# Ledger of designs, part 25: peptides against a protein of PDB entry 1Y74

Target 1, 57 residues: chain A of PDB entry 1Y74
Amino acid sequence: LGLERDVSRAVELLERLQRSGELPPQKLQALQRVLQSRFCSAIREVYEQLYDTLDIT

## One batch from the design tools (peptide; made by RFdiffusion4, then SolubleMPNN)

Design b2_p16_4_s2
Fold by OpenDDE base, seed 3:
Structure b2_p16_4_s2 (fold): chain B 57 residues (1-57), chain A 16 residues (1-16)
Amino acid sequence: as target 1 above (57 residues)
Amino acid sequence: RLLEAIEEVERLEREA
């Protein structure tokens, strides 16, 4: 499972969107903060562990 | 760790 890489890519894309000015930056910045939070990291780790154990497709 | 996760959720709710 490559969720850490996918989250890192999502953060990179959010930073690009914030710089483009095409969208209100505040909500994009809030979403970036959520994705980089210790909470989301802990949930990702639990999900990766459960996926590896339960073979959830 | 559960208390730390709750405190982090409460932080995110205040920043939104």
Scores: peptide ipSAE 0.037, ipTM 0.577, DockQ to the pose 0.049
Fold by OpenDDE base, seed 1:
Structure b2_p16_4_s2 (fold): chain B 57 residues (1-57), chain A 16 residues (1-16)
Amino acid sequence: as target 1 above (57 residues)
Amino acid sequence: RLLEAIEEVERLEREA
């Protein structure tokens, strides 16, 4: 799975949205912190391992 | 690592 790259792209987009001022930055910054958390990274790794094991395609 | 993950969840819950 390319989830690491997709999460990195999501963070990049959140940083752009925070700089645009079109949306309240606090919730976007909170979401960025969640996506960059050690917890989220550990859950992503577990999910990638399970997906690779269960993906019968 | 489990304690650090719990502490991180509790931090994220307080910031939401």
Scores: peptide ipSAE 0.036, ipTM 0.574, DockQ to the pose 0.050
Fold by OpenDDE base, seed 5:
Structure b2_p16_4_s2 (fold): chain B 57 residues (1-57), chain A 16 residues (1-16)
Amino acid sequence: as target 1 above (57 residues)
Amino acid sequence: RLLEAIEEVERLEREA
């Protein structure tokens, strides 16, 4: 799974949106913090490991 | 790792 890359891309897009000023930055920053959290990373790692092991295609 | 993840959730809840 490419979830690490997809999360990194989502964070990059959130940072661009925060810099554009088109949207209130506070909620975008909160979402970025969630995506970069140790919790989200741990859940991602577990999900990737389970997906690779269980072959849930 | 689970304790660190709980502490991170509690931090995110305080910052929201």
Scores: peptide ipSAE 0.038, ipTM 0.580, DockQ to the pose 0.050
Fold by OpenDDE base, seed 2:
Structure b2_p16_4_s2 (fold): chain B 57 residues (1-57), chain A 16 residues (1-16)
Amino acid sequence: as target 1 above (57 residues)
Amino acid sequence: RLLEAIEEVERLEREA
């Protein structure tokens, strides 16, 4: 499971969208802060561990 | 780590 890479890519895309000025930056910045939070990282780690344990494939 | 995660949620709720 490559969720860390996908989250890192999502953050990069959010930073590009904020710099384009095409969208109000406040909600994009708030979402970036959530994705970079210690909380989101902890939930991701738990999810990855459970997925690796329960994925019998 | 759980207390730090709770404090982080409370920070995110105040910034939204």
Scores: peptide ipSAE 0.037, ipTM 0.578, DockQ to the pose 0.049

Design b2_p16_4_s3
Fold by OpenDDE base, seed 1:
Structure b2_p16_4_s3 (fold): chain B 57 residues (1-57), chain A 16 residues (1-16)
Amino acid sequence: as target 1 above (57 residues)
Amino acid sequence: LLQEAIEQARRLEEQA
């Protein structure tokens, strides 16, 4: 599971969208702040740990 | 790993 990488890629794409001006930048910036928040990071860490424990290969 | 995930989840619930 690579959620940290996927979140980092999502943030990069949000930054590109903010620079393109195709979408309202304020809402994109708010979403970026949520994805980079301590709360989102803590949920990601819990999810990654549970996923690794429960992963049935 | 599971015990730490449970403790992290509990700390998040206590803050909500």
Scores: peptide ipSAE 0.029, ipTM 0.513, DockQ to the pose 0.029
Fold by OpenDDE base, seed 5:
Structure b2_p16_4_s3 (fold): chain B 57 residues (1-57), chain A 16 residues (1-16)
Amino acid sequence: as target 1 above (57 residues)
Amino acid sequence: LLQEAIEQARRLEEQA
């Protein structure tokens, strides 16, 4: 499970989209803040631990 | 326990 890497890649792509100006940056920035939040990190960590422990797909 | 965990998660979500 590589959720940390995938979230980091999603943030990188959001930063590129914000710089391109093709989309309104405010919602992209809000999504980036959510993905980088302590809440999202805590939920990801719990999910990764449960996934590893239960071997659920 | 579960209700306290839900309330902690909600408070963390509001700070995101």
Scores: peptide ipSAE 0.026, ipTM 0.529, DockQ to the pose 0.039
Fold by OpenDDE base, seed 2:
Structure b2_p16_4_s3 (fold): chain B 57 residues (1-57), chain A 16 residues (1-16)
Amino acid sequence: as target 1 above (57 residues)
Amino acid sequence: LLQEAIEQARRLEEQA
């Protein structure tokens, strides 16, 4: 499962959108903070490990 | 793997 890579890519895209100034950056920055939070990382890690173990189709 | 996931979940609960 490539969730870590997908989250990293999502953060990269959010950073680009914030730098463009085309959108109000505050909500994009808040979403980036959530995706990079210790809580989100811990949940992702648990999910990835469980997914690999249980082979949930 | 499953044991590691359970331990990570437990650590998260202890931090909340």
Scores: peptide ipSAE 0.030, ipTM 0.526, DockQ to the pose 0.028
Fold by OpenDDE base, seed 3:
Structure b2_p16_4_s3 (fold): chain B 57 residues (1-57), chain A 16 residues (1-16)
Amino acid sequence: as target 1 above (57 residues)
Amino acid sequence: LLQEAIEQARRLEEQA
């Protein structure tokens, strides 16, 4: 599963967008905080562990 | 593995 890598890439892109100043940085930072939250990490871990055992669509 | 994932999900639900 590439989900951890994809989330890490999304965070990297959000950090680049925050530095560009093209978008309101507060909303981008809030989204980054959500993606890096303990809640999102725990959901990701459960999903990755169950992925090979359950056909989750 | 599956049992550990279920237990992680349960712990998350109890904390929410």
Scores: peptide ipSAE 0.028, ipTM 0.508, DockQ to the pose 0.029

Design b2_p16_4_s4
Fold by OpenDDE base, seed 3:
Structure b2_p16_4_s4 (fold): chain B 57 residues (1-57), chain A 16 residues (1-16)
Amino acid sequence: as target 1 above (57 residues)
Amino acid sequence: QLLEAIEQARRLEREA
């Protein structure tokens, strides 16, 4: 799925930026936590069910 | 399952 891949790539990039030390890590870590939150996971699951299966049950 | 997932997502959105 495009969304799952894009979210995973965004998290990977945030982790790399945190390790580089070029930017304050706290804001990057906060954004990573949001992307990995139960809310974002639930939205991803809705997207996956809608566009992969079209199962409206 | 999609409707249940939508309802779950809406609950989590209100709690966030």
Scores: peptide ipSAE 0.052, ipTM 0.602, DockQ to the pose 0.038; fails the geometry check
Fold by OpenDDE base, seed 5:
Structure b2_p16_4_s4 (fold): chain B 57 residues (1-57), chain A 16 residues (1-16)
Amino acid sequence: as target 1 above (57 residues)
Amino acid sequence: QLLEAIEQARRLEREA
């Protein structure tokens, strides 16, 4: 599972969108902060570690 | 199961 890569890509895209000015930046920045938060990172790490061993539905 | 885990995580986030 490549969640770390996908989250990193999502953050990159959010930064590009903020610079383009096509969308209001405030909500994009808030989403970026959530994705980069210690909490989100910890949950992602646990999920990646357990993904292959647990049946999560 | 995933939705329940997400809800649990959100509770922990609010308590922190």
Scores: peptide ipSAE 0.032, ipTM 0.535, DockQ to the pose 0.044
Fold by OpenDDE base, seed 2:
Structure b2_p16_4_s4 (fold): chain B 57 residues (1-57), chain A 16 residues (1-16)
Amino acid sequence: as target 1 above (57 residues)
Amino acid sequence: QLLEAIEQARRLEREA
């Protein structure tokens, strides 16, 4: 799984949306903080390792 | 490595 790349892309898009000012930035910033959190990164890493080892399809 | 990663994730969940 390329979840790290997808999360990085999601964060980039959230940063662009925050800078545009077209949307209330608070919830976007909160979501960015969650996606960049150490906890979320650790869970992602576990999930990627499990997916590589187990056939969960 | 997988078991270690699971243990680290559980630790971080408790600290969050």
Scores: peptide ipSAE 0.035, ipTM 0.581, DockQ to the pose 0.033
Fold by OpenDDE base, seed 1:
Structure b2_p16_4_s4 (fold): chain B 57 residues (1-57), chain A 16 residues (1-16)
Amino acid sequence: as target 1 above (57 residues)
Amino acid sequence: QLLEAIEQARRLEREA
């Protein structure tokens, strides 16, 4: 499961949105920090492991 | 490893 890549892409897009100024940059930066947090990384890791175990395809 | 990862995630969730 390539969630790490998808999270990395989401962070990249958030950085672009912050530079555009179209949206409140402080909230976008807060979301970026959450996505890069140890908590979100741990949840991602658990999800990837469970997905591999429960994959019925 | 999975059980340990789940335990760590639960710990971090309680601290957040």
Scores: peptide ipSAE 0.033, ipTM 0.573, DockQ to the pose 0.035

Design b2_p16_5_s2 (from b2_p16_5, 5 letters changed)
Fold by OpenDDE base, seed 4:
Structure b2_p16_5_s2 (fold): chain B 57 residues (1-57), chain A 16 residues (1-16)
Amino acid sequence: as target 1 above (57 residues)
Amino acid sequence: AVEKIEEALRLARELE
């Protein structure tokens, strides 16, 4: 499970989109802030731990 | 895991 890597990549892409000016940056910035929040990090860690322990595939 | 859930719930309450 590469959720941490995927979140980091998503943040990078959001930063690039903000710099391009092709899209209104405000919502992109808001999403970036959510993905980088302590709340999202805590949920990610819980998810990763549960995913490793549960056989859901 | 439980401690992280509790932390997440605390942080969620602080955002609302």
Scores: peptide ipSAE 0.047, ipTM 0.607, DockQ to the pose 0.047
Fold by OpenDDE base, seed 5:
Structure b2_p16_5_s2 (fold): chain B 57 residues (1-57), chain A 16 residues (1-16)
Amino acid sequence: as target 1 above (57 residues)
Amino acid sequence: AVEKIEEALRLARELE
């Protein structure tokens, strides 16, 4: 599935966008915080476990 | 999985 890798890549891109100053950084930082939260990680782990168990095509 | 869902819900309430 690779959701962990995709989330990590999304966070990296958000950090670059914040440094560029092209967009208001506060909302980007808020999104980054959500993606890095224990809540998001817990949901991701549950999803990955269910995905592997159910073999969703 | 159920325990992780319960943990996620707890953490969600803490972030609000």
Scores: peptide ipSAE 0.050, ipTM 0.611, DockQ to the pose 0.051
Fold by OpenDDE base, seed 3:
Structure b2_p16_5_s2 (fold): chain B 57 residues (1-57), chain A 16 residues (1-16)
Amino acid sequence: as target 1 above (57 residues)
Amino acid sequence: AVEKIEEALRLARELE
C-alpha cells in the first residue's frame, strides 16, 4: 500500500492539468487543496495503519 | 490510531 506516493502523484498530475488550460482550473485547484489538507493526510494515515493491522485485500 | 481518528474528526468539523 503506497497511498502517500499515489496522493503525491495525483497532486503532480493535477498541477499539470491546471497548467495545460484544457479544463477550468478552479475545481482542480480545489481538489488539490483537499488532497493536501491536514484532514486528508490524517485520514490517509489512519487508513494505512488500519490496512497494515487488518491485512485486508 | 484512536488519537489520530479523533484529530481527523475534529478537522472534518472545521471544514478541512
Scores: peptide ipSAE 0.047, ipTM 0.615, DockQ to the pose 0.050
Fold by OpenDDE base, seed 2:
Structure b2_p16_5_s2 (fold): chain B 57 residues (1-57), chain A 16 residues (1-16)
Amino acid sequence: as target 1 above (57 residues)
Amino acid sequence: AVEKIEEALRLARELE
């Protein structure tokens, strides 16, 4: 699982979109805050650990 | 792992 990498990439893309000005930045910034939240990080870590333990293919 | 699960549940209840 590369969830940490994928989330980091998603945040990077959101930051680029915010800087482009093509979209209203408020919703993009809100989504970025959610993805970087302690809650999402904790859920991701739990999921990754369980995935490794259960070896879900 | 258990501590992380407990933390996730706590954060879910707080909606943080």
Scores: peptide ipSAE 0.048, ipTM 0.614, DockQ to the pose 0.048

Design b2_p16_5_s3 (from b2_p16_5, 7 letters changed)
Fold by OpenDDE base, seed 3:
Structure b2_p16_5_s3 (fold): chain B 57 residues (1-57), chain A 16 residues (1-16)
Amino acid sequence: as target 1 above (57 residues)
Amino acid sequence: MEEKILEALELARRLE
C-alpha cells in the first residue's frame, strides 16, 4: 500500500492547482494542510498496518 | 494478523 506516495502526489497536485488560480486557493490550501498534518500522517500509518488485516470493504 | 493490530494500536496511542 503506497499511501505515503499517493498523499505526496496529491499535495503536489494541490500546489499546482493553487498556482493556476482556477480555483479559490483557501480550500486547496486547507486540504494540503490536512494532508500534511501530523494527525493525517498518524491515521495513515495506522491504516497501513490494518489494511491487510481488516475487511474494510 | 495480531502483530499488525498491536503495532497499529501502539501508533494510535501516540496520537494523544
Scores: peptide ipSAE 0.040, ipTM 0.619, DockQ to the pose 0.033
Fold by OpenDDE base, seed 2:
Structure b2_p16_5_s3 (fold): chain B 57 residues (1-57), chain A 16 residues (1-16)
Amino acid sequence: as target 1 above (57 residues)
Amino acid sequence: MEEKILEALELARRLE
């Protein structure tokens, strides 16, 4: 499970969208802040550690 | 497997 990579890619895309000025940046910036938050990172780390062990599908 | 669970539990405790 490569959630760290996917989150990093999502943040990169959000930064590009904010720089384009095509969309109101406020919601994009809020989502970026959530994805980069300590809370989101900690939940991701716990999830990644358990994913291969627990059948959550 | 067990070690990975223990690491996840330790990470979860740091959320408190």
Scores: peptide ipSAE 0.038, ipTM 0.616, DockQ to the pose 0.032
Fold by OpenDDE base, seed 4:
Structure b2_p16_5_s3 (fold): chain B 57 residues (1-57), chain A 16 residues (1-16)
Amino acid sequence: as target 1 above (57 residues)
Amino acid sequence: MEEKILEALELARRLE
């Protein structure tokens, strides 16, 4: 499961969008903060551990 | 296999 990589890629894309100035940065920054939050990291860790065990295809 | 489930359940309890 590549959730850590996918979240890291999503954050990278959000940072690029914020630097482009094409979109209002406040909502993009808020989403980035959510994705990097301790809460989302803990949910990801639980999900990855369960996924590796249950093979949710 | 069982150990990973127990670790996940312990992490889940810390989210409450």
Scores: peptide ipSAE 0.041, ipTM 0.622, DockQ to the pose 0.033
Fold by OpenDDE base, seed 1:
Structure b2_p16_5_s3 (fold): chain B 57 residues (1-57), chain A 16 residues (1-16)
Amino acid sequence: as target 1 above (57 residues)
Amino acid sequence: MEEKILEALELARRLE
């Protein structure tokens, strides 16, 4: 499961959106901080381990 | 398989 790559891509897109100025940057920055948090990384690792075990198609 | 479940459950427990 490539969740790390998808999270990295989501962060990249959030950074682009913040630079465009089309959206209020504070909420986008808050979401970026959440996605890059140790908490989200730990949840991702749990999910990846469970996903690999359950073989969810 | 079972070992990965146990590792995931242990990691989840550390987040509580």
Scores: peptide ipSAE 0.041, ipTM 0.623, DockQ to the pose 0.035

Design b2_p16_6_s1 (from b2_p16_6, 7 letters changed)
Fold by OpenDDE base, seed 4:
Formats: sequence, C-alpha cells, structure tokens
Structure b2_p16_6_s1 (fold): chain B 57 residues (1-57), chain A 16 residues (1-16)
Amino acid sequence: as target 1 above (57 residues)
Amino acid sequence: ELEELVRELQEILERL
C-alpha cells in the first residue's frame, strides 16, 4: 500500500540522515520512533482499510 | 545530497 511504502521510505531516510551525523540525531530518532510506533501502525492499518473500503482512487 | 534526503522526507511527511 502507498502509505506503508511512504512510512518505510521515511524511516530509511531518517536512518540515512542519522548516519550522516550532519543533523541532531535526537529529533530524527524521535520522529523515527513515532513512525515505527504501534499508534502509527494502527492508524496506517485503519487508513488502508478505509481506502480499500471507500475505493478512493 | 543531505538537502535532497531532507526534501524527500518532507514530501513524504506532508502526504501522511
């Protein structure tokens, strides 16, 4: 699903940005933890179910 | 580049 791909890509980007050392890692780690949280995973699941149900192309 | 990675991350976060 597009949202799952976008979240997975956002996490990959955050991991790359943390490894560069050019940005303060704490805020990037906090954002990554939010995106990987059970809360964001549950919102993603509800969103995916709603899009599949509503057939919003 | 770092700026490109930040831009792509921002574009994704705006779609969420």
Scores: peptide ipSAE 0.431, ipTM 0.867, DockQ to the pose 0.785
Fold by OpenDDE base, seed 2:
Structure b2_p16_6_s1 (fold): chain B 57 residues (1-57), chain A 16 residues (1-16)
Amino acid sequence: as target 1 above (57 residues)
Amino acid sequence: ELEELVRELQEILERL
């Protein structure tokens, strides 16, 4: 379950970076939208099922 | 720091 943790942490970092106001928010918000997309969620679900099936630690 | 948050984000994105 590294992917879910890494995606969740990446979203948290993007939210912190957007709140700091030190960087243009548009690119950060676009990246956050990609990571939270239905496409990335569907990929994560497929990877979780594959890891559970293949017993890859 | 801003640079540390950006570095951690880059390290995560390189692992995806």
Scores: peptide ipSAE 0.433, ipTM 0.867, DockQ to the pose 0.902
Fold by OpenDDE base, seed 3:
Structure b2_p16_6_s1 (fold): chain B 57 residues (1-57), chain A 16 residues (1-16)
Amino acid sequence: as target 1 above (57 residues)
Amino acid sequence: ELEELVRELQEILERL
């Protein structure tokens, strides 16, 4: 879905930014871990279901 | 560029 795509893209960007070495890798890695966490995935599933149910365009 | 990658990342994070 759009959110899963956006997160997959955000993770790819974070991996590129970590490889560049121009930014402190620890903060980027922490954000990537949050985005890939089971907690974040479960919250996304709940939000997607709520938005689909509430028809909030 | 670094700035472009950071911008695209920020735009995604603002949508989450």
Scores: peptide ipSAE 0.431, ipTM 0.866, DockQ to the pose 0.836
Fold by OpenDDE base, seed 1:
Structure b2_p16_6_s1 (fold): chain B 57 residues (1-57), chain A 16 residues (1-16)
Amino acid sequence: as target 1 above (57 residues)
Amino acid sequence: ELEELVRELQEILERL
């Protein structure tokens, strides 16, 4: 399950970047909302099932 | 560092 870990890590990084205050938070928040969207989650679940079925390491 | 966090985020986004 690399994709779930990568998305979870990307969200953690976006939250750290927002907390630093060094970057405008609005674009980071928008990207985080996309990664946490029901659409992105549903696509991720389909990809994870395909990767598990195809044994793509 | 800010640059390291941005780089790691970019590397992840390029793999998606």
Scores: peptide ipSAE 0.432, ipTM 0.866, DockQ to the pose 0.875

Design b2_p16_6_s2 (from b2_p16_6, 8 letters changed)
Fold by OpenDDE base, seed 3:
Structure b2_p16_6_s2 (fold): chain B 57 residues (1-57), chain A 16 residues (1-16)
Amino acid sequence: as target 1 above (57 residues)
Amino acid sequence: ELAELVAELEELLARL
């Protein structure tokens, strides 16, 4: 649950940063695409399962 | 502010 929230918040921040116009958007958009990729989602699911199993807080 | 948003983003990325 923590990792999913952290990824979701990171995406929100990347969207805000892109809209601000203070930074070149291309690299921010690329990072956002990585975080929203199926690959990243699959990794997140594995980590969430591991953390739930290991009860790591 | 930009610096605060970047700092929060960096903190989140460091947790991944």
Scores: peptide ipSAE 0.424, ipTM 0.850, DockQ to the pose 0.864
Fold by OpenDDE base, seed 1:
Structure b2_p16_6_s2 (fold): chain B 57 residues (1-57), chain A 16 residues (1-16)
Amino acid sequence: as target 1 above (57 residues)
Amino acid sequence: ELAELVAELEELLARL
């Protein structure tokens, strides 16, 4: 669903922001690690299934 | 560029 694409785009943006060097990288890296974590992926799958079941847009 | 990237990131995070 759109959530997987949104997470993938968010990770791409975080990688670009880290490469620019304009921001402290540690918090950006921490957020990227959270978004790419097995926990976040598992929660995403649960939410996507709930949205599909409840027909929530 | 920085402000645009941050704004897009904030929008994406708000949709999670």
Scores: peptide ipSAE 0.423, ipTM 0.850, DockQ to the pose 0.856
Fold by OpenDDE base, seed 5:
Structure b2_p16_6_s2 (fold): chain B 57 residues (1-57), chain A 16 residues (1-16)
Amino acid sequence: as target 1 above (57 residues)
Amino acid sequence: ELAELVAELEELLARL
């Protein structure tokens, strides 16, 4: 769904930014780890289930 | 470009 796609795209961008070497990689990597954390995944699952159930566009 | 990638990332983060 939209949130999953947005998180996936954000991770792709973070990986590109890390590979460019133009920015310090540590903070970018930390943000990527947060977005890919089990906590964020669990919140995403709950969010998606609620929005699917409530039919909120 | 770097600026475009950062801008897209900021937009995505603001939507979460």
Scores: peptide ipSAE 0.420, ipTM 0.849, DockQ to the pose 0.873
Fold by OpenDDE base, seed 4:
Structure b2_p16_6_s2 (fold): chain B 57 residues (1-57), chain A 16 residues (1-16)
Amino acid sequence: as target 1 above (57 residues)
Amino acid sequence: ELAELVAELEELLARL
Protein backbone atom coordinates (compact mmCIF):
# COMPACT_ATOMS: atom_id res chain seq x y z
CA LEU B 1 0.00 0.00 0.00
CA GLY B 2 1.20 3.57 -0.60
CA LEU B 3 2.27 5.72 2.36
CA GLU B 4 -0.77 7.97 1.98
CA ARG B 5 -3.14 4.98 2.09
CA ASP B 6 -1.33 3.52 5.12
CA VAL B 7 -1.58 6.85 6.99
CA SER B 8 -5.26 7.18 6.06
CA ARG B 9 -5.99 3.64 7.29
CA ALA B 10 -4.00 4.25 10.49
CA VAL B 11 -6.11 7.37 11.19
CA GLU B 12 -9.31 5.38 10.57
CA LEU B 13 -8.17 2.69 13.02
CA LEU B 14 -7.28 5.33 15.63
CA GLU B 15 -10.76 6.86 15.27
CA ARG B 16 -12.40 3.43 15.70
CA LEU B 17 -10.24 2.65 18.73
CA GLN B 18 -11.14 6.00 20.32
CA ARG B 19 -14.87 5.36 19.76
CA SER B 20 -14.74 1.82 21.19
CA GLY B 21 -14.00 3.16 24.69
CA GLU B 22 -11.92 0.05 25.46
CA LEU B 23 -8.68 2.08 25.58
CA PRO B 24 -7.83 5.48 27.07
CA PRO B 25 -8.36 7.86 24.12
CA GLN B 26 -5.74 10.50 25.00
CA LYS B 27 -2.67 8.74 23.56
CA LEU B 28 -4.62 7.55 20.52
CA GLN B 29 -5.83 11.09 19.89
CA ALA B 30 -2.28 12.42 20.27
CA LEU B 31 -1.00 9.90 17.71
CA GLN B 32 -3.83 10.81 15.33
CA ARG B 33 -2.93 14.51 15.68
CA VAL B 34 0.70 13.73 14.85
CA LEU B 35 -0.26 11.70 11.75
CA GLN B 36 -2.59 14.50 10.58
CA SER B 37 -0.10 17.30 11.38
CA ARG B 38 1.21 19.64 8.69
CA PHE B 39 4.68 18.32 9.43
CA CYS B 40 3.73 14.68 8.79
CA SER B 41 1.73 15.62 5.68
CA ALA B 42 4.70 17.57 4.29
CA ILE B 43 7.07 14.66 5.02
CA ARG B 44 4.58 12.25 3.42
CA GLU B 45 4.47 14.41 0.28
CA VAL B 46 8.28 14.44 0.10
CA TYR B 47 8.46 10.66 0.55
CA GLU B 48 5.76 10.10 -2.08
CA GLN B 49 7.69 12.28 -4.52
CA LEU B 50 10.90 10.39 -3.74
CA TYR B 51 9.21 7.00 -4.21
CA ASP B 52 7.74 8.18 -7.51
CA THR B 53 11.15 9.42 -8.64
CA LEU B 54 13.15 6.39 -7.48
CA ASP B 55 10.49 3.81 -8.50
CA ILE B 56 11.06 1.88 -5.26
CA THR B 57 8.95 -1.24 -4.66
CA GLU A 1 -11.72 -7.29 17.49
CA LEU A 2 -9.74 -4.82 19.65
CA ALA A 3 -6.56 -6.90 19.45
CA GLU A 4 -6.92 -7.22 15.66
CA LEU A 5 -7.39 -3.46 15.23
CA VAL A 6 -4.36 -2.75 17.42
CA ALA A 7 -2.27 -5.32 15.52
CA GLU A 8 -3.24 -3.79 12.15
CA LEU A 9 -2.42 -0.31 13.48
CA GLU A 10 0.99 -1.49 14.73
CA GLU A 11 1.72 -3.09 11.35
CA LEU A 12 0.80 0.13 9.52
CA LEU A 13 2.93 2.28 11.85
CA ALA A 14 5.90 -0.07 11.39
CA ARG A 15 5.69 0.51 7.60
CA LEU A 16 5.99 4.32 7.82
Scores: peptide ipSAE 0.425, ipTM 0.851, DockQ to the pose 0.851

Design b2_p16_6_s3 (from b2_p16_6, 8 letters changed)
Fold by OpenDDE base, seed 3:
Structure b2_p16_6_s3 (fold): chain B 57 residues (1-57), chain A 16 residues (1-16)
Amino acid sequence: as target 1 above (57 residues)
Amino acid sequence: ELEALLAELERLLERL
């Protein structure tokens, strides 16, 4: 599981989408802030531990 | 393209 990698890539995409100007940036920025939040980081750590323990592919 | 970036973003969000 590369949830850290997936989150990092999602943030990169959100930054690219914000720079394109094709979409209103405010909702993209809000989503980016959520993904970079300490809360999402803590959830990600829990998920990674659970998936490692449960051998979920 | 916008659609490709959105599709990749959606795929990543579905994995969370």
Scores: peptide ipSAE 0.449, ipTM 0.859, DockQ to the pose 0.829
Fold by OpenDDE base, seed 5:
Structure b2_p16_6_s3 (fold): chain B 57 residues (1-57), chain A 16 residues (1-16)
Amino acid sequence: as target 1 above (57 residues)
Amino acid sequence: ELEALLAELERLLERL
């Protein structure tokens, strides 16, 4: 689904930004941890089920 | 480039 792809791409970008060394890694790593958290994963699953059920275009 | 990566990240975060 679009949300899963967007989260995966956001994580990839955060990993690239951390490896560049141009920015302090701590805040980037904290954001990555939030996006990969069980909470965000559970929300994504609920949204996916709701979109499938409601046929929201 | 750093700015292009940040701009793409910001656009993705706005869609979540």
Scores: peptide ipSAE 0.444, ipTM 0.859, DockQ to the pose 0.874
Fold by OpenDDE base, seed 2:
Structure b2_p16_6_s3 (fold): chain B 57 residues (1-57), chain A 16 residues (1-16)
Amino acid sequence: as target 1 above (57 residues)
Amino acid sequence: ELEALLAELERLLERL
């Protein structure tokens, strides 16, 4: 689904930004941890199920 | 560029 792809791309960008060293890594790492959290994963699964049931493109 | 990566990240976060 588009959401999983968008989250995966956001994590990739956060990893690139952390490796560049141009920004303080702590806030970027905190945001990455939120996006990869069990909470965000569980919410994504609920959204995926809702989109599958509602057939929303 | 840093600004382009930040702009893409902001756009992705707004879609969530």
Scores: peptide ipSAE 0.446, ipTM 0.859, DockQ to the pose 0.880
Fold by OpenDDE base, seed 4:
Structure b2_p16_6_s3 (fold): chain B 57 residues (1-57), chain A 16 residues (1-16)
Amino acid sequence: as target 1 above (57 residues)
Amino acid sequence: ELEALLAELERLLERL
């Protein structure tokens, strides 16, 4: 689904931003950890189930 | 480069 792709791309961007050294890495790393958390994965699963049920493409 | 990466990240976060 678009959400999984968007999360994966957001994580890639956060990793690039952390490697650039232009920004303090701690907040970026914290956001990455949130996006990769089991909590966000569970929300994504619920969201995917709702979209599958509603057939919203 | 930084601003473009931030703008894309913001756009992605708004879609979540």
Scores: peptide ipSAE 0.449, ipTM 0.861, DockQ to the pose 0.864

